# Peptides against a protein of PDB entry 3V4L, part 38

Target 1, 386 residues: chain A of PDB entry 3V4L
Amino acid sequence: GQPLAKDKVALLIGNMSYWEHPKLKAPLVDVYELTNLLRQLDFKVVSLLDLTEYEMCNAVDEFLLLLDKGVYGLLYYAGHGYENFGNSFMVPVDAPNPYRSENCLCVQNILKLMQEKETGLNVFLLDMCRKRNDYDDTIPILDALKVTANIVFGYATCQGAEAFEIQHSGLANGIFMKFLKDRLLEDKKITVLLDEVAEDMGKCHLTKGRQALEIRSSLSEKRALTDPVQGAPCSAEALVRNLQWAKAHELPESMCLKFQCGVHIQLGFAAEFSNVMIIYTSIVHKPPEIIMCDAYVTDFPLDLDIDPKHANKGTPEETGSYLVSKDLPKHCLYTRLSSLQKLKEHLIFTVCLSYQYSGLEDTVEEKQEVNVGKPLIAKLDMHRGL

## One batch from the design tools (peptide; aimed at target 1 H80 E162 I166)

Design b2_p16_7 (made by RFdiffusion4)
Pose (drawn by RFdiffusion4):
Structure b2_p16_7 (pose): chain A 386 residues (1-386), chain P 16 residues (1-16)
Amino acid sequence: as target 1 above (386 residues)
Amino acid sequence: SSSELVSRYAKPFEKP
């Protein structure tokens, strides 16, 4: 009568800043939006931006670790894609020009690994182009799929076609997400809902005849993204899964820093994506003997490759964050730490204080080191092992 | 202000 979910897990990857290929803009916004919608449907969500090939492989491994028998598994990719010989490929940021299947992730490979885990539902939302990579000589000769009647595909466009994004100077949105976001929360069967999305997508003027939604499904059960999760987890296997999930969305505690000169610096942290964290520095207290002082953040782990133009900015928008000043506490210096999947080490940076005493010209510099451990996805140790 | 519809096609090519 009623189909049930052991758990609902989602992996969302949005690639924008390609090294050898045109950079995209809507993936960040679409990924942010799909996480919020999927969380309302009670999903364990992993949100990641600008992953290399190696990094993309690890995200799949962490996602597969969160899937077991009866778990609804969902994969959303927004970025560059190509389709050769019946296989769909997601292109990582590190891809060369020209690129091949070896440089890319085959979705069919990911699907087989999910079937090996006995998942109740396999939903794929591929928000990418589907043309031939004429430079791809290799044909993967992949093994046949087990007939499991739970595979669902939401291709943003058809084979040989292109998926489009509106790059309006402001926010920038994807076409698949414009029509998906208004319908995702419906209690319809996943295949029915995706078809209703395909109808509204045809009413699109910007994309008519260039992009159409393609649905491929084997699903023989009235399963939906709104189906309920098996109430009390109470199983030992169910507990290990909730820990593995919580292990990736840990944020450092908002600490207060005391300086030898009697100045207090409040240090705040904000989550944007599992890959993205925002630090802010507020000067909470200073003694009367000091009037002039500015707190600045430096000496980040070189693995993260933090550009200076994204750090120590008056507002979060100036760092490139999707989060706005109404979401983040007012008046601090905001700094954006994207690329946490690059952190093998522990997070250590210096909160540097430049200040001046009453009646003196000289400028005094008090540097204090801060170790915040492995925030968010860095805690998963994706680089672990030999 | 500008607005453009942009494909997510990678535009691969061989370099000289």

Design b2_p16_7_s1 (made by RFdiffusion4, then SolubleMPNN; from b2_p16_7, 12 letters changed)
Fold by OpenDDE base, seed 5:
Structure b2_p16_7_s1 (fold): chain B 386 residues (1-386), chain A 16 residues (1-16)
Amino acid sequence: as target 1 above (386 residues)
Amino acid sequence: STTEVVSTDPELYVPE
């Protein structure tokens, strides 16, 4: 019969905004495009940008909690990385220069933990450099992996080689994602799909002799990313997994705020990533006696590091949101919360209405506090332990 | 529109 997945779960990490290393651009678009494709494949997708070491560890731990017997697990990483002694290391945004294995996440350690969950398929898509780090002399004593015959690695580049970005018109894509996205929805064994992606990369004049896909697999079964999820979750564990995933994707409901002056504000929320949310405000009713009015969001939790200079923009693009702007309502003020993983408490903020009456020179302010609970990834309490 | 292909190599250095 066709293989069935008990469920399908993906963790996508894109690190770009390194503290001590060159900034990347491709992970933004690549994580977003891959998220949308994996959602069409009925994956439960957690998508995270710009994680510290601690935040990456917690994201992996939460991902491992979503894994169980016969679940398909996919880990995608785009960022800086290295490979020493056949072990792949993902570099967090807070990693020192030079970084070492103690500052990084070992993919083979994650694989070991996924094998302990008795997963149906383990897919690693690693869009990072595979050069040796000569500053890390640590030989990882990894425990012997179990023979599970359900493992696939897609490395964006060859061993000891660099990965590259294609920059065009201010956007960038990883070379790997450029070709992977064209094949990802095909009903093929995952190793066959990746082999076709490798051929497409080898035919392209931009990539030929620069970057080549390496496929490393121990996959005895005809498993595909298109494999259907086994029907309604009947187990307690499957219900818990579905609830945990649903919590990480719950947006606040849109609100209509009514001010004493008779102005009505629509407050709305959109997810760009699991840790990135856009807040938008619009004036939906204004009394005729009010000549001008603006609605600002302010007083955010300090843990979110929101610069007021980047809040309340007339376009999503002015907030740094280039991907979801087409799906947002027009004629709003927009604020991008890019670090929801840092939220320890409820997202409480103020909506401030500034307005002027006809024939009065003075501006009047009214304020309403809004509590939207823990949005998106903030429900997972990724800070438990600091 | 110019298309550029850029390495993602971090060029590790020991800070002086």
Scores: peptide ipSAE 0.326, ipTM 0.801, DockQ to the pose 0.760
OpenDDE base, seeds 1, 2, 3, 4: peptide ipSAE 0.254, 0.284, 0.287, 0.290; ipTM 0.736, 0.782, 0.778, 0.781

Design b2_p16_7_s2 (made by RFdiffusion4, then SolubleMPNN; from b2_p16_7, 12 letters changed)
Fold by OpenDDE base, seed 3:
Structure b2_p16_7_s2 (fold): chain B 386 residues (1-386), chain A 16 residues (1-16)
Amino acid sequence: as target 1 above (386 residues)
Amino acid sequence: SMTEVVSTDPELYVPE
């Protein structure tokens, strides 16, 4: 029979906004495109951008809580990275220059922890450089891996080589994701699918002789990302896993705010990633005596580090939101909250209505505080260790 | 706009 997954869980991390390292662009689009494809494959996907070391550790810990016997686990990482002694290190955005293994997450340590969960399949897709870090002389003493025969690594590049982005019109895609996305939905053994992706990369004139996919696998069974989830009655563990995933993906409900002047504002929310939300405001009712009015969002929690210069934009694109702009209502003011993982408390903010009456020169302001609880990833309390 | 292929190499440097 076709193999069955008990469940399918993916953690996707895209690091771009490095503090001490060159900024990347591709992880934005690559994490988004992969998220949409894995959702079509019935994966529970957590997608996170721009994580610190601490936030990456917590994201991995929460991912490991979703793993259990016969669950398919997929970890995707796009960002800076290195490989020392056959160990892959993912570099957090707060990593110093130079970074060391103590500042980074070892993928083989994550694999060990996944093997302890008795997972049905462990897939690592690593879209990072694999150059040696000569500033890290640490020989990692890794604990012996179990012989689980269910491991697949897709490395975007060869050992000791660089990964590349294709930049066009201000957007970028990773070379690996560009080819992976065209095949990811195919009902093939994951190692066969990745081999076909490797062939496609090898045929492309842009990538030929620059980047080649490496596949490392112990996968003894014919397992595919298309393998159906077992429709077993919800075990207590399956219920907990579903609840944890649902918490990480619950948007605030759209609100209709009524101001004393008789203006009505629609406040809406959209998820770009598990830690990135767009807030949008629109005027849905205006009294005829009010000639102009705008609804600004302000007074966000300090933990979110919201620059007011990037808030309340006339387009989603001006916030840096290029991906979800098609699904957003038009003629709003848009604000992008890109660091929801940092939110320790409820998301409380102010909606400020600025308006002018016909025949008055002065602008009037009314303010209303809004509490939307913990949106998306903020429900997982990724900060509980601080 | 030309399509550019850019390395994701972190170009590690020790600050002098």
Scores: peptide ipSAE 0.313, ipTM 0.793, DockQ to the pose 0.775
OpenDDE base, seeds 1, 2, 4, 5: peptide ipSAE 0.179, 0.285, 0.288, 0.267; ipTM 0.702, 0.777, 0.776, 0.742

Design b2_p16_7_s3 (made by RFdiffusion4, then SolubleMPNN; from b2_p16_7, 13 letters changed)
Fold by OpenDDE base, seed 1:
Structure b2_p16_7_s3 (fold): chain B 386 residues (1-386), chain A 16 residues (1-16)
Amino acid sequence: as target 1 above (386 residues)
Amino acid sequence: MEEKVVSTDPQLYVPP
């Protein structure tokens, strides 16, 4: 019969904004496009950008809580990384220079924990460099892995090789995602799909002799990313998993704010990633005696590290939001909250209306505090380990 | 424009 997944869960991490290392560009587009494709494949997808070591550990722990017997687990990582002694290390954005294994997440440790969950399929897609880190002399003593025969690694590059980005004037994929995205929806065994991606990469003049996909697999069964999810959640654990995933994707409801001057503001919210939200404000009603009015958002929680210079932009693109701008309403002021994983409390902020009456030179201000609770990933309380 | 391929190797960056 066709294989069934009990459920399908993916964690996608894209690290770009390194503190002590070169900044990347491709992970933004790669995580976003892969998220949309995996959602079409009925995956529950958590997508996270720019995680610290602690935040990456918590994201992996939350991902592991979504895994259970017969669940398909997919981990995608795009960022800096290295490989020592056959162990793959994902580098967090706060990693020191030089970094060591103690500052990084070992993929084989995550695999061990996934095997303990009795998953139906374990897929790792590692879009990172695999060069040795000469500053890390640590030989990880890994416990013996279980023989689960359900593991697939897709490495964007060969052992000891570099991964590459395509420098374009606009948004561009990394090399791996450029080819993966064209085949990801195909109803094929995941190893066969990745072999075809490897062939496509091998035909490209840009990648030929620079980067090649490596596939490691113990997958004894015909499993595909297209495999249907088993019907309605029949267990308490499946219900909890569905609720936990839903919480991580719950946007605040759109609000209509009414000011004393008679101006009405629409406050809206959009998800770019599980930890990235766009706030937008628009004037939906203005009395005719008010000639000019603007609605600014301010007084964000300090944990979000919102620079006011990047808030309240006339376009989504001016906030650094290039991917969801087509789905946003026009003629708003836009603010991008890129670090929702840092939010410990409710998202409370101020909407400030600045306006001018016809025939008055002075600008008037009215303020309204807004509490939208915990948006998106902030509902998972990834900080509860402190 | 020739698509320029750039390494993502973090170890190529020696801090000054």
Scores: peptide ipSAE 0.294, ipTM 0.761, DockQ to the pose 0.553
OpenDDE base, seeds 2, 3, 4, 5: peptide ipSAE 0.272, 0.271, 0.276, 0.289; ipTM 0.750, 0.747, 0.751, 0.758

Design b2_p16_7_s4 (made by RFdiffusion4, then SolubleMPNN; from b2_p16_7, 12 letters changed)
Fold by OpenDDE base, seed 2:
Parts: sequence; C-alpha cells; structure tokens
Structure b2_p16_7_s4 (fold): chain B 386 residues (1-386), chain A 16 residues (1-16)
Amino acid sequence: as target 1 above (386 residues)
Amino acid sequence: ETVEVVSTDPELYVPP
C-alpha cells in the first residue's frame, strides 16, 4: 500500500541579518516559497527568520516536541554554515567572528534527537556552505546514531564547496531553492525527486561546474513528501501536536476601533513568517467635517526593537515586506514586526489618530491602547527553557 | 539584466 505519515512537521530557518558576518538575501524568499509548497503538501510548517543561538536551540526543541512515532520531520536551513569531519553546523545571526562549534547548532545532534522520537522519515535540506572552518579544531564526539533506514540529506552543495545566491535587481532565490521549488510537489520518492533537482542544477549554465547537489540517504522505503497524513487525530498526542502548531500560527483577529471624533479604524494582521507579522491600519469611516485623517501605530514593546522610522509606511514594500503585499488590503499604513520570538509579554501598542477639522488649522490627536495577546510564535514561550 | 552569482561563504576574520 502507499506509505502513510502519522503527521508531517517542518521547521524552516532562514538566517540573513548576521551581526559579525556578511548579510544574505536569498533565505527570505527561499523560506517563504518552501513554506507555501510544504503547506500544500499538508505539512505543519514553522518558518523563522534571523535567529540567535538561543532562539535556534528553542526552535529545534519546540520542533522536536511536534515529532513522534511515524511522523515525517523536515528541517530546512538557509544561512551561513560549515562542515567539519562530516558534521554540519548552522550559524546563528549572533555568532562571533570567527565562530566555533560552541556558537553553532550541529545538525547530527538534531538527527540523534529525531531518531529517539521514532519518526517515519527524517529530511534535512541544508542550503549553506560546506567548507571546513579552520578556526574550529573541535572534533565533536557524536554518540552512535541508531541504524534507521529513513534519513535523507539534501545538501545544496558538495562537501568542502560553497553555496551561491543569484543576485539581480529584485528578489531572487538561492540556487538550490530555484530548482527544488519546481519539483517539490511531484509524487515521487524523496531521493528520486532530489536526484531530478540535481540533474536540473547540472544542466543550468549558471550553476554547471559551480554548485552541485549532494544527496545522502539511508531511505529503504518508497516515501514521498506527497504521502497522505493518517486521518483524524486518533491519539491524545496527535491532538496536542495539532494544538501546539495551531498556537504558533494564530493571528490576532481584526479589530474595529472607534474614536471620539466619530472616525472608525480597521486594525488588521497578516503573517509573513511564524515570527514576522504585518500590522495594517485603514480609515473605514470618517465624518465629512474631518478633512485629513491618519492612523499611526506606536509605543511597541522594547523587546521587538522597532525603529519608528520604519513603521507606518504607505506600502508593505517600504517596510521590507515584498512577499505578502499582494494579499494585503490597499491604501493602509503598514508596520512590520520581524522579531516576534523576542516577545516575552502580550503585544500591547498604541493606535494614534491624527486629524484636522474643516476650517481649523490645528491638528487633533486621539490615542487608544490595544492588547492583541501573544501573536504567532510568541505563544510558544520560547524563552522559558533557561 | 546582468545576473551575478555570489558566494554565501562567510569571510572569517584572520587575527593578524
């Protein structure tokens, strides 16, 4: 019969905004496009941008809580990285220069923990460089892995080689995601699908002789990313997993704010990633005696590091939100919250209405405080582990 | 459009 997944769970991490290293661009688009494709494949996807070491550890721990016997687990990483002695290290955004193994997450340690969960399939997609880090001479003593015939690694590049981005005037994918996205929905054994992606990369004039996909697999069964999820959650553990994922993806409800002047504002929310949310404001009712009227958001929690100069933009693109702009309502003011994993408390902020009456030169201001609780990933309390 | 292919390899600081 066709293999069944008990459930399907993915963690996608894209690190771009490094503190001590060159900034990347591709991980933004790559994580977003892969998220949308894996959702079409009935994966529960957690998508995270720009994580510190501590935040990456917590994201992996929360991902491991979603894994159980017969669950398909997929880890994707795009960012800086290295490979020492066949061990892959993902580099957090706060990593020092030079970084070492103690500043990074070892993928083989994550694999060990996934094998303890008795998963049905383990897929690692590593979109990072695989050069040796000569500043780290540490030989990690990895505990012996269990012999499981359910592991697939897709490395964006060969051992000891570089990964590349395609730079042009607009948004671009990394080389690996450019080819992976065209094949990912195909009903094929995952190793066959990745082999076709490797062939497509090898035929392209931009990538030929520069970057090649490496596939490492123990997968003995015909398992695909298209394999159906086993029907309605029959176990308490499956219900807990569904609830835990739902918490990490619950947006605040849209609000209608009413001001004393008779102006009504709609406040709306959109998810770009599990840790990135767009707030938008629109004037839905204005008395005719009010000639000018603007609704600004301000007084955000300090933990979110929001620069007011980047808030309240006339377009999503001016906030750095290029991906979800088509799905957003037009003629709003937009604010992008890019670090929801840092939020310890409820998201409380102020909506400020600035307006002018016909025949008065002075502007009037009214303010309302809004509490939207813990949005998206902030519900997982990723900070409680230490 | 000139498509440039750029390495994602981090330049690690060599102490002098």
Scores: peptide ipSAE 0.294, ipTM 0.784, DockQ to the pose 0.669
OpenDDE base, seeds 1, 3, 4, 5: peptide ipSAE 0.267, 0.262, 0.288, 0.281; ipTM 0.741, 0.745, 0.778, 0.756

Design b2_p16_8 (made by RFdiffusion4)
Pose (drawn by RFdiffusion4):
Structure b2_p16_8 (pose): chain A 386 residues (1-386), chain P 16 residues (1-16)
Amino acid sequence: as target 1 above (386 residues)
Amino acid sequence: SPPLSPHKGVIHSHPS
């Protein structure tokens, strides 16, 4: 009568800043939006931006670790894609020009690994182009899929076609997400809902005859993204899964820093994506003997490769964050730490204080080191092992 | 150099 989910887990990857290929813009916005919608449907969501091949493989491994018998598994990819010989490929940021299947992730490979885990539902939302990579000489000769009647595909475009994004100077949106976001929360069967999305997508003027939604499904059960999760977890296996999930969305505590000169610096942290964290520095207290002072953040782990233009900015928007000043506490210095999947080490940076005393010209520098551990996805140790 | 490999489409838009 009523189909049930043991759990609902989602992996969302949005690639924009390609090294050898045109950079995209809508993936950041689309990924942010799909996480919020999927969380309202009670999904364990992993949101990640600008992953290399190696990094993309690890995200799949962490996602597979969160899937067991009866778990609804969902994969959303927005970025560069190509389709050769019946296989769909997601292109990582580190991809060379020209690139081949070896440089890319085959979705079929990911699907087989999910079937090995006995998942109740396999939903794939591929918001990517589907043309031939004429440079690709290799044909993977993949093993046949087990007939499981729970595979669902939401291709943003058809084979040999392109998926489009509207790059309006402001926000920038993807076409598939413009029509998906208004319908995703419906209690319809996943295949029916995706077809209703395909109808509204045909009413699109910007993309008519260039992009159409393609649905491929084996699903023989009235399963939906709104189906409920098996109430009380109470199983030992179910508990290990909730810990593994919480292990990735841990944020450092908003700490207060005391300086030898009697100055207080409030240090705040904000989550944007599992891969993205925002630090803010507020000067909370200073003694009367000091009037002039500015707090600035430096000495980040080189693995993160933090550009100076994205750090110590008056507002969060100036760092490139999707989060706005109404979401983040007012008046601090905001700094954006994207690329946490690059952190093998522990997070150590210096909160540097440049200040002046009453009646003196000289400028005094007081540097204090801060170790915030492994925030968010860095805690998963994706680089662990030999 | 060789042409670019396939990539995602873009619709350019600007403010009025």

Design b2_p16_8_s1 (made by RFdiffusion4, then SolubleMPNN; from b2_p16_8, 8 letters changed)
Fold by OpenDDE base, seed 2:
Structure b2_p16_8_s1 (fold): chain B 386 residues (1-386), chain A 16 residues (1-16)
Amino acid sequence: as target 1 above (386 residues)
Amino acid sequence: APPLPPHAGVIELEDP
């Protein structure tokens, strides 16, 4: 019969805004496009941008809580990385220069923990460099992995080589994602699908002799990303997993705010990633006596590190949101919250209405405080260890 | 250009 997954769970991490290292661009588009494709494949996807070491550890721990016997687990990483002695290290955005294994997450340690969950399939897609780090003399003593015959690694590049992104005049994918996205929905064994992606990269004139996909697999069964999820969650553990994922993806409901002057504002929310939300405001009703009227959001929690100069933009693109702009209402003011994982408390902020009456030169302000609880990933309390 | 540090992640390829 066709193999069944008990469930399908993916963690996608894209690190680009490094503190002590060169900034990247491709991980933004790559994580977004891969999220949309894996959702079409009935994966529960957690998508995270720009994580510190501590935040990456917590994201992996929360991902491991979603894993159970016969669940398909997929980890994707795009960012800086290295490989020492066949061990892959993902570099957090707060990593020092130079970084060491103590500042980074070892993928083989994550694999060990996934094998303890008795997963049905373990897929790692690593869009990072595989050069040796000569500043890290640590030989990791890894415990012996179990023989599970269900492991697949797709490395964007060969051992000791670099991974690349293609510069275009706009948003572009990394080389690996450019080819992976065209094949990912195919009903094929995952190792066959990745081999076709490797052939496509090898035929392209831009990538030929510059980057080659490496596949490392112990997968003995015909498992595909298209494999159907086993029917309605019958176990208590499956219900808990569904609730945990749903909490991490719950947006605040859209609100209609009414001001004393008779202006009505629509306040809306959109998810770009599990830790990135767009707030938008629009004037839905204005009395005819009011000639000018704007609705600003302000007084955000300090933990979110929001610069007011980047808030309340006339377009999503001016906030740095290029991917979801087509799905957003037009003629709003937009604010991008890019670090929801840092939120310890409820998201409380102020909506400020600035307006002018016909025949009065002075602007009037009215303010309302809004509490939207813990949006998206902020519900997982990724900070519970500090 | 100075050599990129050997630990640079994804390198931007200019389209030739």
Scores: peptide ipSAE 0.031, ipTM 0.617, DockQ to the pose 0.330
OpenDDE base, seeds 1, 3, 4, 5: peptide ipSAE 0.025, 0.028, 0.030, 0.030; ipTM 0.634, 0.609, 0.647, 0.644

Design b2_p16_8_s2 (made by RFdiffusion4, then SolubleMPNN; from b2_p16_8, 8 letters changed)
Fold by OpenDDE base, seed 1:
Formats: C-alpha cells, sequence, structure tokens
Structure b2_p16_8_s2 (fold): chain B 386 residues (1-386), chain A 16 residues (1-16)
C-alpha cells in the first residue's frame, strides 16, 4: 500500500542576525518559502528566525515533543555551521567568535533523540557550511545510532565545502533552496527528489566546482514528503500534538478600540514566522471635528527589545517585513515583533492615539493598554528552563 | 590572522 505518515512535523530555523559573525540574508526567504511549501504538504511547521543557543535548544525540545511513532520529522536549518568528524553543528546567533561545539547544536544528537521517538521518517535539510572548524578539536563521543533505515540528510554542500547565498539587489534564495523549492511538491521518494535537486544545482554555473548537494541516506522504504497523513487523530498523543502546534500558531484576535474622542482603531495581527508577528493599526472611524489622528503602539515588554525607530511605520517593508506585505491591510501603521520567543509574560502594550480638533492647535493624546496574551510561539513558554 | 571559523559564503553577483 502507499506509505502513510502518522503525522508530519517540521522545524525550520533561519539564523541571519549573528552578533559576532557575518550577517546572512537568504535564510529569511528560504524559511518563509519552505514553510509555505511544507504547509501545502500537510506539515505542521514551526518557523523560527534568529535564535540564540538556548532558544535553539528549546525549539528542538519542543519539536521533539511533537514527534512520535510513525511521525515524519523534518528539520531545516539555514545559517552558519560547520562539520567536524562527520558531525554537523548549527551555529546560534549569539555564538562567540570563535565558536566551538559547546556553543552549537549537534545535528547527530538531534537525530539520536528523533530515533528514540520511533519516527517514520527523519529528514535533515542543512543549508550551512560543512568546513572543519579548526578552533574546535573536540571529538564528540556520539552514542551508536539505532538502525532505523529512515534517515535522509540533504546537505546544501559537500563535506569541507561552503554553502552560498546569492546577493542580488533584492531578496533571493540561497542556492540550495532555489532548486529545492521547484521540486519539493513532487510525489517522489525523498532521496530521488533530492537527487533531481542535485542535478539541477549541478547545472548552475555560479556554483560549479564550489557547491554541490550531498545526499546521505539509510532510507530503505519508499517515503515521500507527499505521503498522506493517516486520518483523524485517534490517539491522545496525536490530539496533544495538534493542540501544541495550533497553540504555537494562534494569533491574537483583531480588536476594535474605542477612544473617548469617538475615534475607533482597528488593531490587527499577522504572522510572518512562528516567532515574528506584525501588529497593524488603522483608523476605522473618525469624527468630522477631528482633522488629524494617528494611532501608535508603544510600551512593549522589555524582553522583546523593540526599537521605537522601527515601530509604527507607514509600510510593512519599512519594518523589515518584505514577505507578508501583500497580505496585510493597506494604509496602516505597522510594527514588527521579531523575537516572540523572548516573551516571558503576556504581550501587553499601549495604543496611543494622537489627534487634533478643528480650530485647536494643540494635539490631544489618549492611551489604552492592550493585553493580547501570549501570541504564536510565546505560548510554548520556550523560557521554562531559565 | 587566525583562520575565521567557517561561515556561509556569499556570492555577490555584481550587477552587470
Amino acid sequence: as target 1 above (386 residues)
Amino acid sequence: PPPLPPHAGVIELKDP
């Protein structure tokens, strides 16, 4: 019969805004496009940008809680990385310079933990460098992996080589994602799909002799990313998994705020990633005696590290939101919350209405506090270990 | 200088 997945779960991490290392650009687009493709494949996708070591550990732990017997697990990582002695290390944004294995997440350790969950398929898509780190001579003593015959690694590059992004004047994919995205929806065994991606990448003159896709697989069964999810969640574990995923993707409801002056503000929320939310404000009603009014959001929790200079922009793009801007309402003020994983408390903030009456020179301000609870990934309490 | 730890390579396509 056609193989069935008990469920399909993906964790996508894109690290770009490194503190001590060169900044990247491709992971933004790559994580976003891959999220949309995997959702079309009925994956439960958690998408996270710019994680610290601690936040990456917690994201992996939460991902492992979504894994169970016969579940398909996919881990995608785009960022800095290295490979020592056949072990792949993902570099967090807070990694020191130089970084070592103690500052990084070992993919083979994650694989071990995925094997303990008796997963139906384990796919790793690693869009990172595979050069040796000469500052880390640590030989990891890895426990022997179980023979599960369900493992696939797609490395964006060969051992000892670099993965590349193409910087054009605009947003562009990394080389790996550029070719992967064109085939990802094909009903093929995942190793066959990746082999076709490798052939397509091999035709690219830009990467010829610099980057080539490497496939490492023990997959003995015909498993595809297109494999249907086994019907309605009959197990308590499947229900819990569905609830945890839904909880991590729950947006605050849109609110209509009424001010004493008679101005009505629509407050709306949009997800860019599981840890990135856009807040937008629009004036939906204005009394005719009010000639000018603006609605600003302010007084955010300190944990979010929101620079007021990047808040309340006239376009989503001015906030750094280039991907979801087409789906957002027009003629709003936009604020991008890019670090929802840092939120320990409820998202409480102030909506400040500044307005002017006809024939009065002085601006009047009214303020309302808004509590939207824990949005998106902040509901998973990724900080519970601090 | 000490070799930098391995980083993702950037191919800047110069606009032609």
Scores: peptide ipSAE 0.127, ipTM 0.740, DockQ to the pose 0.701
OpenDDE base, seeds 2, 3, 4, 5: peptide ipSAE 0.042, 0.043, 0.036, 0.034; ipTM 0.625, 0.610, 0.621, 0.635

Design b2_p16_8_s3 (made by RFdiffusion4, then SolubleMPNN; from b2_p16_8, 8 letters changed)
Fold by OpenDDE base, seed 1:
Structure b2_p16_8_s3 (fold): chain B 386 residues (1-386), chain A 16 residues (1-16)
Amino acid sequence: as target 1 above (386 residues)
Amino acid sequence: SLPLPPHAGVIELEDE
């Protein structure tokens, strides 16, 4: 019969905004496009940008809680990385210069933990360099992996080689995602799909002799990302997994705020990623005696590190939100919260209405505090232990 | 161009 997945879960991490290393661009687009494709494949997708070491560890731990017997697990990483002694290390955004294995996440350790969950399929898609780190002489003693015959690695590049992104004047994919996205929805064994991606990449003149996809697999069964999810969740564990994923993707409900002056504001929320939310405000009712009014959001929790210079923009793009802007209401003020994983408390902020009456020179302000609870990934308390 | 540290994890290619 056709293989069935008990469920399908993906963790996608894109690190770009490194503190001590060169900034990247492609992971933004790559994580977003891959999220949309995996959702079409009925994956439960957690998508996270710009994680610290601690936040990456917690993201992996929460991902492992979503894994169970016969579940398909997919980990995608785009960012800085290295490979020492056949061990792949993902570099967090807060990694020192130089970084070491103690500052990084070992993919083979994650694989070990996934094998303990008795997963149906383990897929790693690693869009990072595989050069040796000469500043890390640590020989990791890895425990022997179980023989599960359900492992697939897609490395964006060969051992000891670099992965590339294309410098374009706009938003562009990394080289790996550029070719992967065109085939990801195909009903093929995952190793066959990746082999076709490797052939497509090998035809590209830009990558010829610089980057080639490497596939490492022990997959003995015909498993595909298109494999259907087995029936309604009938186990308590499947119900918990579904609830935990849903909790991590719950947006605040849109609010209509009413001010004493008779102005009504619509406050809305949109998810760009599991840790990135856009807040938007619009004037939905204005008394005729009010000639001008604007609705600003302010007084965010300090944990979010919101620069007021980047808040309350006239376009989503001015906030750095280029991907979801088409799906947002027009004629709003937009604020991008890019670090929801840092939120320790409820998201409490102020909506400030600034307005002017006809024939009065003085601007009047009214304020309302808004509590939206813990949005998206902030519900998972990824800061637990800080 | 500053020499990318020897551990540059992803390299930007110019589209020629």
Scores: peptide ipSAE 0.029, ipTM 0.673, DockQ to the pose 0.307
OpenDDE base, seeds 2, 3, 4, 5: peptide ipSAE 0.027, 0.027, 0.022, 0.025; ipTM 0.657, 0.660, 0.623, 0.647

